# Peptides against a protein of PDB entry 6IDX, part 261

Target 1, 380 residues: chain A of PDB entry 6IDX
Amino acid sequence: KELAKLSADVTFATEFINMDGIIVLTRLVESGTKLLSHYSEMLAFTLTAFLELMDHGIVSWDMVSITFIKQIAGYVSQPMVDVSILQRSLAILESMVLNSQSLYQKIAEEITVGQLISHLQVSNQEIQTYAIALINALFLKAPEDKRQDMANAFAQKHLRSIILNHVIRGNRPIKTEMAHQLYVLQVLTFNLLEERMMTKMDPNDQAQRDIIFELRRIAFDAESDPSNAPGSGTEKRKAMYTKDYKMLGFTNHINPAMDFTQTPPGMLALDNMLYLAKVHQDTYIRIVLENSSREDKHECPFGRSAIELTKMLCEILQVGELPNEGRNDYHPMFFTHDRAFEELFGICIQLLNKTWKEMRATAEDFNKVMQVVREQITRA

## One batch from the design tools (peptide; made by RFdiffusion4, then SolubleMPNN)

Design b2_p24_8_s1 (from b2_p24_8, 13 letters changed)
Fold by OpenDDE base, seed 2:
Structure b2_p24_8_s1 (fold): chain B 380 residues (1-380), chain A 24 residues (1-24)
Amino acid sequence: as target 1 above (380 residues)
Amino acid sequence: MFPPRLSAEERERLSVEALLRRRK
């Protein structure tokens, strides 16, 4: 107990480490000897002292034995472990993962995400925080090939549901530390959008062009009696499509695929548009038709707006950036929806369309509308 | 004429949060 308190002092820590004191602490953990009276209390103080000593950065995390790692992982995986030991064990594992790629690999073999999720289903917010922190550490340090698999496992409706129900909707106020970990998890999850954000559309890819055609079809052919399928020649069809793509508000009316060749937001904008068109079809059709029927130059260009809004959302959400230590802002919507980014886009595009109308904007006002929309989104 | 800036009240009314509250 006294050692654990003194270990926070860098002078004491330096002297104690120079006396091989940390080796003694690690051996106490490695031995697993439950023979001591008050073993749990002693172990909790041992782990505290170990953490405080290691936090000084004097000793490399790579000094720990595989036996030590297995013991610590054992305390996290065993259901009957004292809460005080569990908390410190989660913190140790987090620190190990963050400080050593070698330790990450070993820990990722010993600990399952399912075991960590079980520690979210408790009333203790400190345990929940360290469990999310360890999840975040594992996600952050995962190699690129495994990151998507982890993301798929974490993007599972289950983890989000557990966080939503046990953390966000919990009966306790969210502390700063938990808010930070929720922010980190959000950032790491939205960073998965970076690939799509940086993917250029190939204007020659027929499958990608068919998505743009599907956007046109949903907007204009869904209300068209199938009897008016114009049997008219290929040129009239091209001219019709050019008109339709103009009404959709694409910048390139002849070849809308060119609007998605710029990165960011690349294909991510097309994904958002397609999601809106399929999942929120009535909203999509309303936005498109309301603007396509206008002859007063107050039409909101949907295609251009969707692209620039997607880019703006990526900037606001800092897609592709690492989490900042000082930030604690998270969006509860992220935990309520499987497609939270696309749902956010669907809300923001309606906001944009409304703001455009309220401003009585023209195409010349586009940047001004986008600035107002940015301000509205960032204040929400 | 530059379109008038939305009032603070209009901005608040048009906030993402206000849109989310209307869907509940």
Scores: peptide ipSAE 0.012, ipTM 0.343, DockQ to the pose 0.020
Fold by OpenDDE base, seed 3:
Structure b2_p24_8_s1 (fold): chain B 380 residues (1-380), chain A 24 residues (1-24)
Amino acid sequence: as target 1 above (380 residues)
Amino acid sequence: MFPPRLSAEERERLSVEALLRRRK
C-alpha cells in the first residue's frame, strides 16, 4: 500500500528501480503463490506499484517475462478473480499493448476479444472502461489482417450490443473516461471505411458501372424486370440514360463513373447510394423524383450531394485519423446498427434535401447548403 | 478467515478512477 503510493513519486521510483525493486515486484506476480493470508490485497498493491513505476518510462515494457504476461492475462481470462486485481491487470495489458508490438503479439495469443466482452457485462463502469480500453489498444495495434478479423460482423454486433445495453443504456451516467474509450472505439471502427473512401472507381469496370445503372433502374424503372439487360442500346437509349443520370444529379451525366474517381470519398459514396437505394428504396426514389421533376432550377443534385455528403461525414467522423486524447464525443447510433455509417448517410441526405428546399437553393448555393448541413450534423 | 474488508478510503484509492485521475 505504501509502496503503491510512493511509486507515483519519480524520485522514489528512480531509487526503487535502481535497487531492482521492479524485478522483485515482477517475481511476486510470477510466483503465483496464494499462500499469504492477504494475497489478493498484496497482489492488487503490487500491480498498482508496478504500473506507477512503469508509467515513469524509466524501464522498458519489453523487460517483462512471458510468465508475467501469462499471469496477468490469466487474471483477465479467469472468471473468479478479485475485482481489484482484474482492474489493474486490464490496465497493465493495455499499457503493454500500447507500448510494445512484441508484447501485443504475446498478449493477442493469450486473450480473446470474447473474454474482454465478458468484462463489459458487469455493473462496474471502471472495469468496463479498462476492458474497452484494452479492446481499443488491441484494435489499434493489430495488423490489417487481424484488424479485419476483430472487425468481423458477429464480434462487432455482439460488442456493440453489449456496449449499448450495459454501458450506454445503463442506469449510471457515463464518466469522461468511458466516453473517451467509446469515442476511440468509434474512430477505430470508422477508420475501416478508409479503404473504400480512398478506392477510386474504375470507369472501365463493368461491375461498378452496373451499380450506377442499378441506381438509375431503381429510381426510374423500379417495376422493370432486371432481365432486360440493356441490349446494344441505340443512340436514343444512350441519350435516355444521359438524361436519367442528369436527373440523378451526377456532375458527369455522360459518364457518372467519373464522379467516383475523386478520393475521398471514392467508392464509399457509391456504397452509401446503393445502400440507400436498396434498404431505403422509398426514401431514395422520393428524393430522386422530387428533384428530377423540378423545372424551377431549385433541384437538389442527388448524385453530387451524396458524394459531397459522404466526404463531409468522413471529415466529421475523422475517417483515417488517429483518436485524439482530448475528445470524448461518441454517437450512440454507432452502437445501434451494423451499417451505422450508411444509416447516418441516409438520415443526413434527407436532412440535406430538406435544408436545400427550405433555403430555396440553386446549384450556386451548393457549398452554402453543405455548410449549413455540416453545422446541423455537428450540433446534433 | 476473510481478509479484512478494505476501508472505503482504501477502495477509493484502489479504484480505477483514482488510477485514471493520476494519469491526467
Scores: peptide ipSAE 0.007, ipTM 0.343, DockQ to the pose 0.020
Fold by OpenDDE base, seed 4:
Structure b2_p24_8_s1 (fold): chain B 380 residues (1-380), chain A 24 residues (1-24)
Amino acid sequence: as target 1 above (380 residues)
Amino acid sequence: MFPPRLSAEERERLSVEALLRRRK
């Protein structure tokens, strides 16, 4: 008990570490000896002292044995552990994951996200906070391949649902620390978009061109009578497509693929457009046709608007940036849907289209409209 | 990048005093 208190002092910590004191604490945990009448209390203070000592950064986390990791992971995976031990064990595992890639690998083998989800289904918000913190640490330190697998896994959908139902929609106020961990999880989730945001369209890739053609097809051919005979000559077809791409509001009417060669937002803008066209087809068709039928120069260029809006949303959400320690702003809506970014895009593109009409904007007002839309999104 | 430091509040929660308050 006194050791745990004194371990917060850097001078004491330095002297204690020089006396191999941390090694003694680790051995106490490794022994697992339950023979003492106050074992749980002693263990809780031992883990506290260990955390406080390690927080000074004097000793590398890599000194920790596999046996120690297994014991700490055991306290997290076993159902009958004292809440005080569980809390400290979660914090130790988080610190291990954050401080050492080698320890991350070992911990990722010993614990599952499913085990951590069980600690979210409790009434103790502190345990929930440390469980999310450890999930965030694991997600942050995961290799890109494993991170993508984690994101695609049913476990992530389940995790979002559990967080939504047991944390966000809980009958208790969200504390600052929990809000921070929810923010971190949100940022880490949106960072999965970075690859697509930084992927340039290859104008020579036929599969990518076919997506742009599909956008045209959905907008113009889905409602058009089948009477457009396939037999009009190749030149008339090219001229027709150029008109269609102009009506879609692409900057490059001849080769819309060129609009997606700039990063950010690269291919992520095309993904958003395709998602809108496939999932919210009626909304997409309405937006495109409403603007394509205008001859008054007040048409909102959908293609250009979608690209710039995607870029703006990436900037607002700080896609590709690490979580900031001082931020606690999370959006509950991002826990309600798997494709939350694309759904946000679908809401915001409608807002943009509305704002464009209300402002009676022309192509020259484009940047002004985008600024107004930015203010509307950031105030919501 | 230094590993994220435990917040002062997280340190307080992990403190001996916080542990003792929860057992009362």
Scores: peptide ipSAE 0.006, ipTM 0.376, DockQ to the pose 0.042
Fold by OpenDDE base, seed 1:
Structure b2_p24_8_s1 (fold): chain B 380 residues (1-380), chain A 24 residues (1-24)
Amino acid sequence: as target 1 above (380 residues)
Amino acid sequence: MFPPRLSAEERERLSVEALLRRRK
C-alpha cells in the first residue's frame, strides 16, 4: 500500500527501479502464490505499484516475462476475480499493448475479444472503460489483415450491441473517460473505410462498371415493363446510357467510371450510392427522378453530389487519422448500425437535396450548397 | 447480403436531426 502510493513520485520511482524493485514486483505476480492472508489486497497494491512505476517511462515494457503476461491475462479471463485486480490487470494489458508490438502479439494470443465483452456487461463503469480501452488498444495495434477480421467478426456486432445496451443506454451518466474510449472506437471503425476511400475505380474492370449500370437500372428500369427493353442496337443503347448517366448527375456522363478515379473518395462513393440504391431504393429513385424531370436548370446532380458528399463526410469524420486524446465526441448512431457510415450518407444526401431545392441552386452554386450542407452537418 | 431496410423509427433515430439533438 505504501509502495503503491510512493511509486507515483518520480524520485522514489527512480531509486526503486535502480534497486531492481520492478523485478521484485513482477516476480510476486509470476509466483501466483494464493496462500497468503489478504492475497487479493496485496496483489492489487502490487499491480498499482507496477503501473505507477512503469508510467514514469524509465523501464521498457519489454522487460516483462511471458509468465507475467499470462498471469495478468489470467486475471482478465478467469471468472470471479476481485474487481480491484481486474481493473489493474486491464490497465496493465492496455499499456503493454500500446507500448510494445511484441507484447501486443503475446497478449493477442492469450485473450479474446469475447472475454473482454464479458467485462462490458457489468454495472461498474470503470471496468467497462478499461475493457473498451483494451479492445481499442488491440484494434489500434493489430496488423491491417487482422484489423479487417476484427471489424468483420460477429464479435463486432455483438460488441456494438453490448456497448449500446450496457454503456450508452445505461441508467448512468457516461464519464469523460468512457466517452473518450467510445470516440476512439468510432475513429478506429471509420479508419476501415480508408482502403475504399483511397481505392481508384479501374475503368476497365467490368464488375465495377456493372455497379454503375445497376445504379442506372434501379433508377430508370425499375418502373419500366421489362417488355420495353429497347431493341438490339448497341449504339442506340450507348447513347441512351449517356443520357441516363447525365440524368444521374455524373460529371463524366459519357464514362461515369472516370468520376470514381479521384481519391478520396474513390470507390467509397460508389459503395455509398449502391447501398442507398439497394437498401433505400425508394429514397434513391425519388432523388434521381425528381432531379431528372426538372427543366429549370435547378437539377441537383446526384452522382457529383454523392461523390463530393462522401469526400466531405470523410473529412468531417477524419477518416484515416489517428484518434486524438483531447476528444470525447462520439455518435451513438455508429453503435446502432453495422453500416452506419452508409446510413449517415443516406441521411446527408437527402439533406443536400433538400438544401439544394431551398437555395434554388444551379450547377454554378454547387460549392456553395456543399458549404451550407457542411455547416449543417457540423453544427448538428 | 445487404441488411434489411431500417424501420421508419430506426431511420428517424438515425436522422441528422437525431444526431444533432444528441450532441446538445
Scores: peptide ipSAE 0.006, ipTM 0.308, DockQ to the pose 0.023; fails the geometry check

Design b2_p24_8_s2 (from b2_p24_8, 14 letters changed)
Fold by OpenDDE base, seed 4:
Structure b2_p24_8_s2 (fold): chain B 380 residues (1-380), chain A 24 residues (1-24)
Amino acid sequence: as target 1 above (380 residues)
Amino acid sequence: MFPPKLSAEERERLSVAARLRWRR
């Protein structure tokens, strides 16, 4: 106990480390020997002293043995009665993951997100906070392939559901530390959009062009009488598509693929448009047809607007930026929807379309409309 | 130009969008 308290002092820590004191603490954990009277209390103080000593940054985290890692992971992955040991073990694992990629690899083999989710289903908010912190550390340090797997996994959907039900909708106020961890989780999840945001469309890729064609099909062929038989010559068909892409509000109505070659937002804008068209089809059709049927210069260019809105949302959400330690701002809605970004886009594109109409905007007012929409999004 | 007053329903939609924004 006294050692744990003194370990917070850098002068004491330096001298204690110089005497190989930290090695003695690690060996106590590695031994796993429950033969001592008050073992649980002694272990809790040992883990506290170890954390406080390591937090001075004097000793590399890479000094820890695989046996030490397995013991700490064992305290998290196995049912233990002692909450204090569990809390310190979660904190040690978090620190190990954050400070060493080699330790991350070892820890990721010893623990599962499923085991950490069990620590969210408790009444102790501190345990919940450290469990989310460790999940966030694992997610942050995961290689890109594993991050994508974590995002796509049922585990991530389940994690969001558990957080929503046991943390956000809990009968207790969310502390600052928990709010920060929820913020971090949100930032890390939205950062998965960075790849798509930075992916340029290849105008020669037929599969990507077929998505743009599908947007046209959903907007114009779903209501069209079967009398537009496919029999009019190839030139009339090309001219027809050029008109359709103009009505969709693409900047390059001859080759809409060119509108998606700029990064950001690249292909992420096309993903948002396709999501809107498939998941919110009536909303999409309404937005497109209301603007495509206008013979006045007050048509809202859907394609251009969707691209610039996607870019704006990426800027507002700081997609691709690392989480800041001083921020605690999270979105409860992020935990209610699997595709929260695309749903946000669907809300914001309707807002943009409305704002455009209310302002009686023309193409020359485009930047003014976008600025008003930005203010509406940031103040709401 | 002041942004036009949003309807109650759109304020609710914006409030849903707002719940998707970082609250300080």
Scores: peptide ipSAE 0.005, ipTM 0.309, DockQ to the pose 0.025; fails the geometry check
Fold by OpenDDE base, seed 5:
Structure b2_p24_8_s2 (fold): chain B 380 residues (1-380), chain A 24 residues (1-24)
Amino acid sequence: as target 1 above (380 residues)
Amino acid sequence: MFPPKLSAEERERLSVAARLRWRR
């Protein structure tokens, strides 16, 4: 107990480390010997002292043995561990993962995200925080080939549902530390969109053109019997499509694929549009047709707006950026939907359309509307 | 009757008003 308190002092830590004190603490954990009176209390203080000493950065995390890692992982994976030991063990594993790639590899073999999910189903917010922190650390340090698997594990409705029900909708106020870990988890998950955000549309790819054509079909042919697709000449079809792409609000009415060649947001904008059109078809059709029926230059250009909104959302959500230690802002919607980014886009595009109408905007006001929408999204 | 073209000042006023409505 006294050692754990003194270990927070850098002068004491330096002297204790010089006396091989950390080695003694690690050996106590490695022994696993439950024969000592007050073993659980002693172990909890040992783990506290170990963390406080290691936080000074004097000793490399790579000094820990595989036996030590297995013991700590055992305290996290075994049922009926003392809460104080569990909390410190989660914190130690987080620190190990964050500070050493070699320790990450060893820990990733010993612990699964599924085991950590069980520690979210408790009333103790500190345990929940360190469990999410460890999930985040594992996600952050995962190699690219494994990151998608972790994302899929998170995409499993179960983890999001548990966080939503046991953390966000819990009867306790969310502390700053938990809010930070929820923010980190959000950032790491949205970073999976980076590939699509940086994927340029190929204007010559027929499959990608067919998606744009599908957007047109959903907006304008929803009432037309598929039998009356006019079989007539290629030129009249191109001219008709150019009009439709203008009504959809693309910048390039002749070849809308060119609007998706800029990265960011690249193909991610097209993914959002297609999701809106398929999942929220009535909302999509309403937005497009309300603006396509306007002849007063107050039409909101859906295509351009969707692209710039996708880019703005990527900036707000820091897609492709590392989590910032000073931030604790998370979006609850991230935990309510499997396709949270596309759902957020669907809400924000409606907000944009509303704001455009309220401002009586024209194409010249586009940047002003986007700035107002940015302020609305960031204050929500 | 389509409402007349908003002046730049009216557009700015509506922009500010739109920003303020979200604060409520």
Scores: peptide ipSAE 0.007, ipTM 0.354, DockQ to the pose 0.017
Fold by OpenDDE base, seed 2:
Structure b2_p24_8_s2 (fold): chain B 380 residues (1-380), chain A 24 residues (1-24)
Amino acid sequence: as target 1 above (380 residues)
Amino acid sequence: MFPPKLSAEERERLSVAARLRWRR
């Protein structure tokens, strides 16, 4: 107990480390010897002292043995561990993962995300916080190939559901530390969109062009019996499409694919548009057709608006950026929806369309509308 | 909150209005 308190002092820590004190603490953990009276209390103080000593950055985390790692991982994976030991073990594992890629690899073999999710199903917010922190650390340090696997829909959906039900909807205030970990998890998850955000449309890719054509079809042909497609020659069809793409509010009416060649937001904007068109079809059709039916030059250009809104959302959500220390802002929708970004886009595009109408905007007011919408989104 | 679903009649009305605008 006294050692754990004194270990927070850098002078004491330096002297104790010089006396091989950390080695003694690690050996105590490695021994697994439950023979001592008050073993749990002693172990909790040992782990506290170890963590406080290591936090000074004097000793490399790579000094720890595989036996030590297995013991700490054992305290996290075993169901009947003292809460005080569990908390410190989670914190130690987090620090190990964050500070060493070699330790990450070893820990990722010893612990499953499922085991960590079990520690979210408790009333102790500190345990929940350290469990999320360790999940975030594992996610952050995962190789790119494995990061997508960690993001795999079942684990993420289950994790989000558990966080929503046991943390966010808990009958207790969320502490700053938990709010930070929720923010980190949000950032790390939205960073998976970076690839799509930086993917340019290939105007020559027919499959990608077919998505743009599908947007047109959903807006304008959804009720047209395919039998009444007039067999009008290729030129009339091309001219018809140019009009339709103008009505959709694309900047390039002749080749809308060119609007998606800019990165950011690249293909991510097209993904959002397609999601809106398929999942919220009536909302999509309403937005497109209301604006396409106006004769007053107050049309909201859907295509351009969707692209710029996607870019704006990426900027607001800091897609592709590392989590910042001291930020605690998270969006509840992240935990309520499997496709939270696309759903956020769907809400924000309606807000944009409403704001455009309220402002009586023209194409010249586009940037002003976007600024107002940004302020509205960031204040929510 | 997403607005209520469009009726088929409302969708048709909007579609017709949109098509008429571009025939001019």
Scores: peptide ipSAE 0.028, ipTM 0.492, DockQ to the pose 0.010; fails the geometry check
Fold by OpenDDE base, seed 3:
Structure b2_p24_8_s2 (fold): chain B 380 residues (1-380), chain A 24 residues (1-24)
Amino acid sequence: as target 1 above (380 residues)
Amino acid sequence: MFPPKLSAEERERLSVAARLRWRR
């Protein structure tokens, strides 16, 4: 106990490390010797002292043995471990993952996200916080393939559900530390959108052009059988589509694909538009048709607005940026929906359309409308 | 609670890199 307290002092830590004190602590963990009186308490203080000593950065995390890692992972994966041991073990694993890619690899072999999710189903918010912190560390240090797997897995849906039910909707106020970890998880998840945000549309890719054509079809031909393959587009058909793309509010009415060559938001804007059109079809059709039927120069250009809104949302959410240590702001909707970004887009595009109407905006007011919408989104 | 020591330097480098991508 006194060792754990004193280990926070850098002078004591330096001297204790020079006396091979950390090696003694690691050996105590490695031995797993449960025969000592008050073993759980002594182990809890041992792990505390170890963490405090390592936090000085005097000793590399790579000094730990595989046996030590397995013992710590064992305290996280085994049922009926003392709460104090579990908490400290989660914190040690987090620190290991954050400080060493080699340790990350070893830990990722010993523990699963599923095991960590089980530690969220408890009343202890500190355990929940360290469990999420370790998940976040694993997510951050994972290679892109594994990170995508973590995001796509049933584990992510389950994780969100468990966080929603056991943390957010819990009977206890969320502490700052938990709020920070929820923020971190949100940021790391939205950072997976960076690839799509930076992907330029290829104007020559027919499959991508067919998505734009599908947006037109849903808006204007909702009852027409998709079996009308775009036969050899006569100049008259091209002219019809140009009119439709103008009504959709694309900047390039001849080739709307060109509007998606700007990165950001690139293809992510098209993904949002397609999601809106498929999942919220009535909302999409209403927005498009209300604006396409106007001849008073107060039409809101949907295509342009969707692109710029997607860009704005990426800026607001700081897509591609690392989590900031001082932030703890998270959106609850992130945990309520699997497609939270696209749903946020769907809410915000309706807000934009409403704000455009209320302002009686013209195309010249576009930037002013976007600024008002930004303020509305950031104050909500 | 031990704040996860991501080095302030790695965070700053990647935050700067992300901000620079938005200026392109």
Scores: peptide ipSAE 0.005, ipTM 0.369, DockQ to the pose 0.099

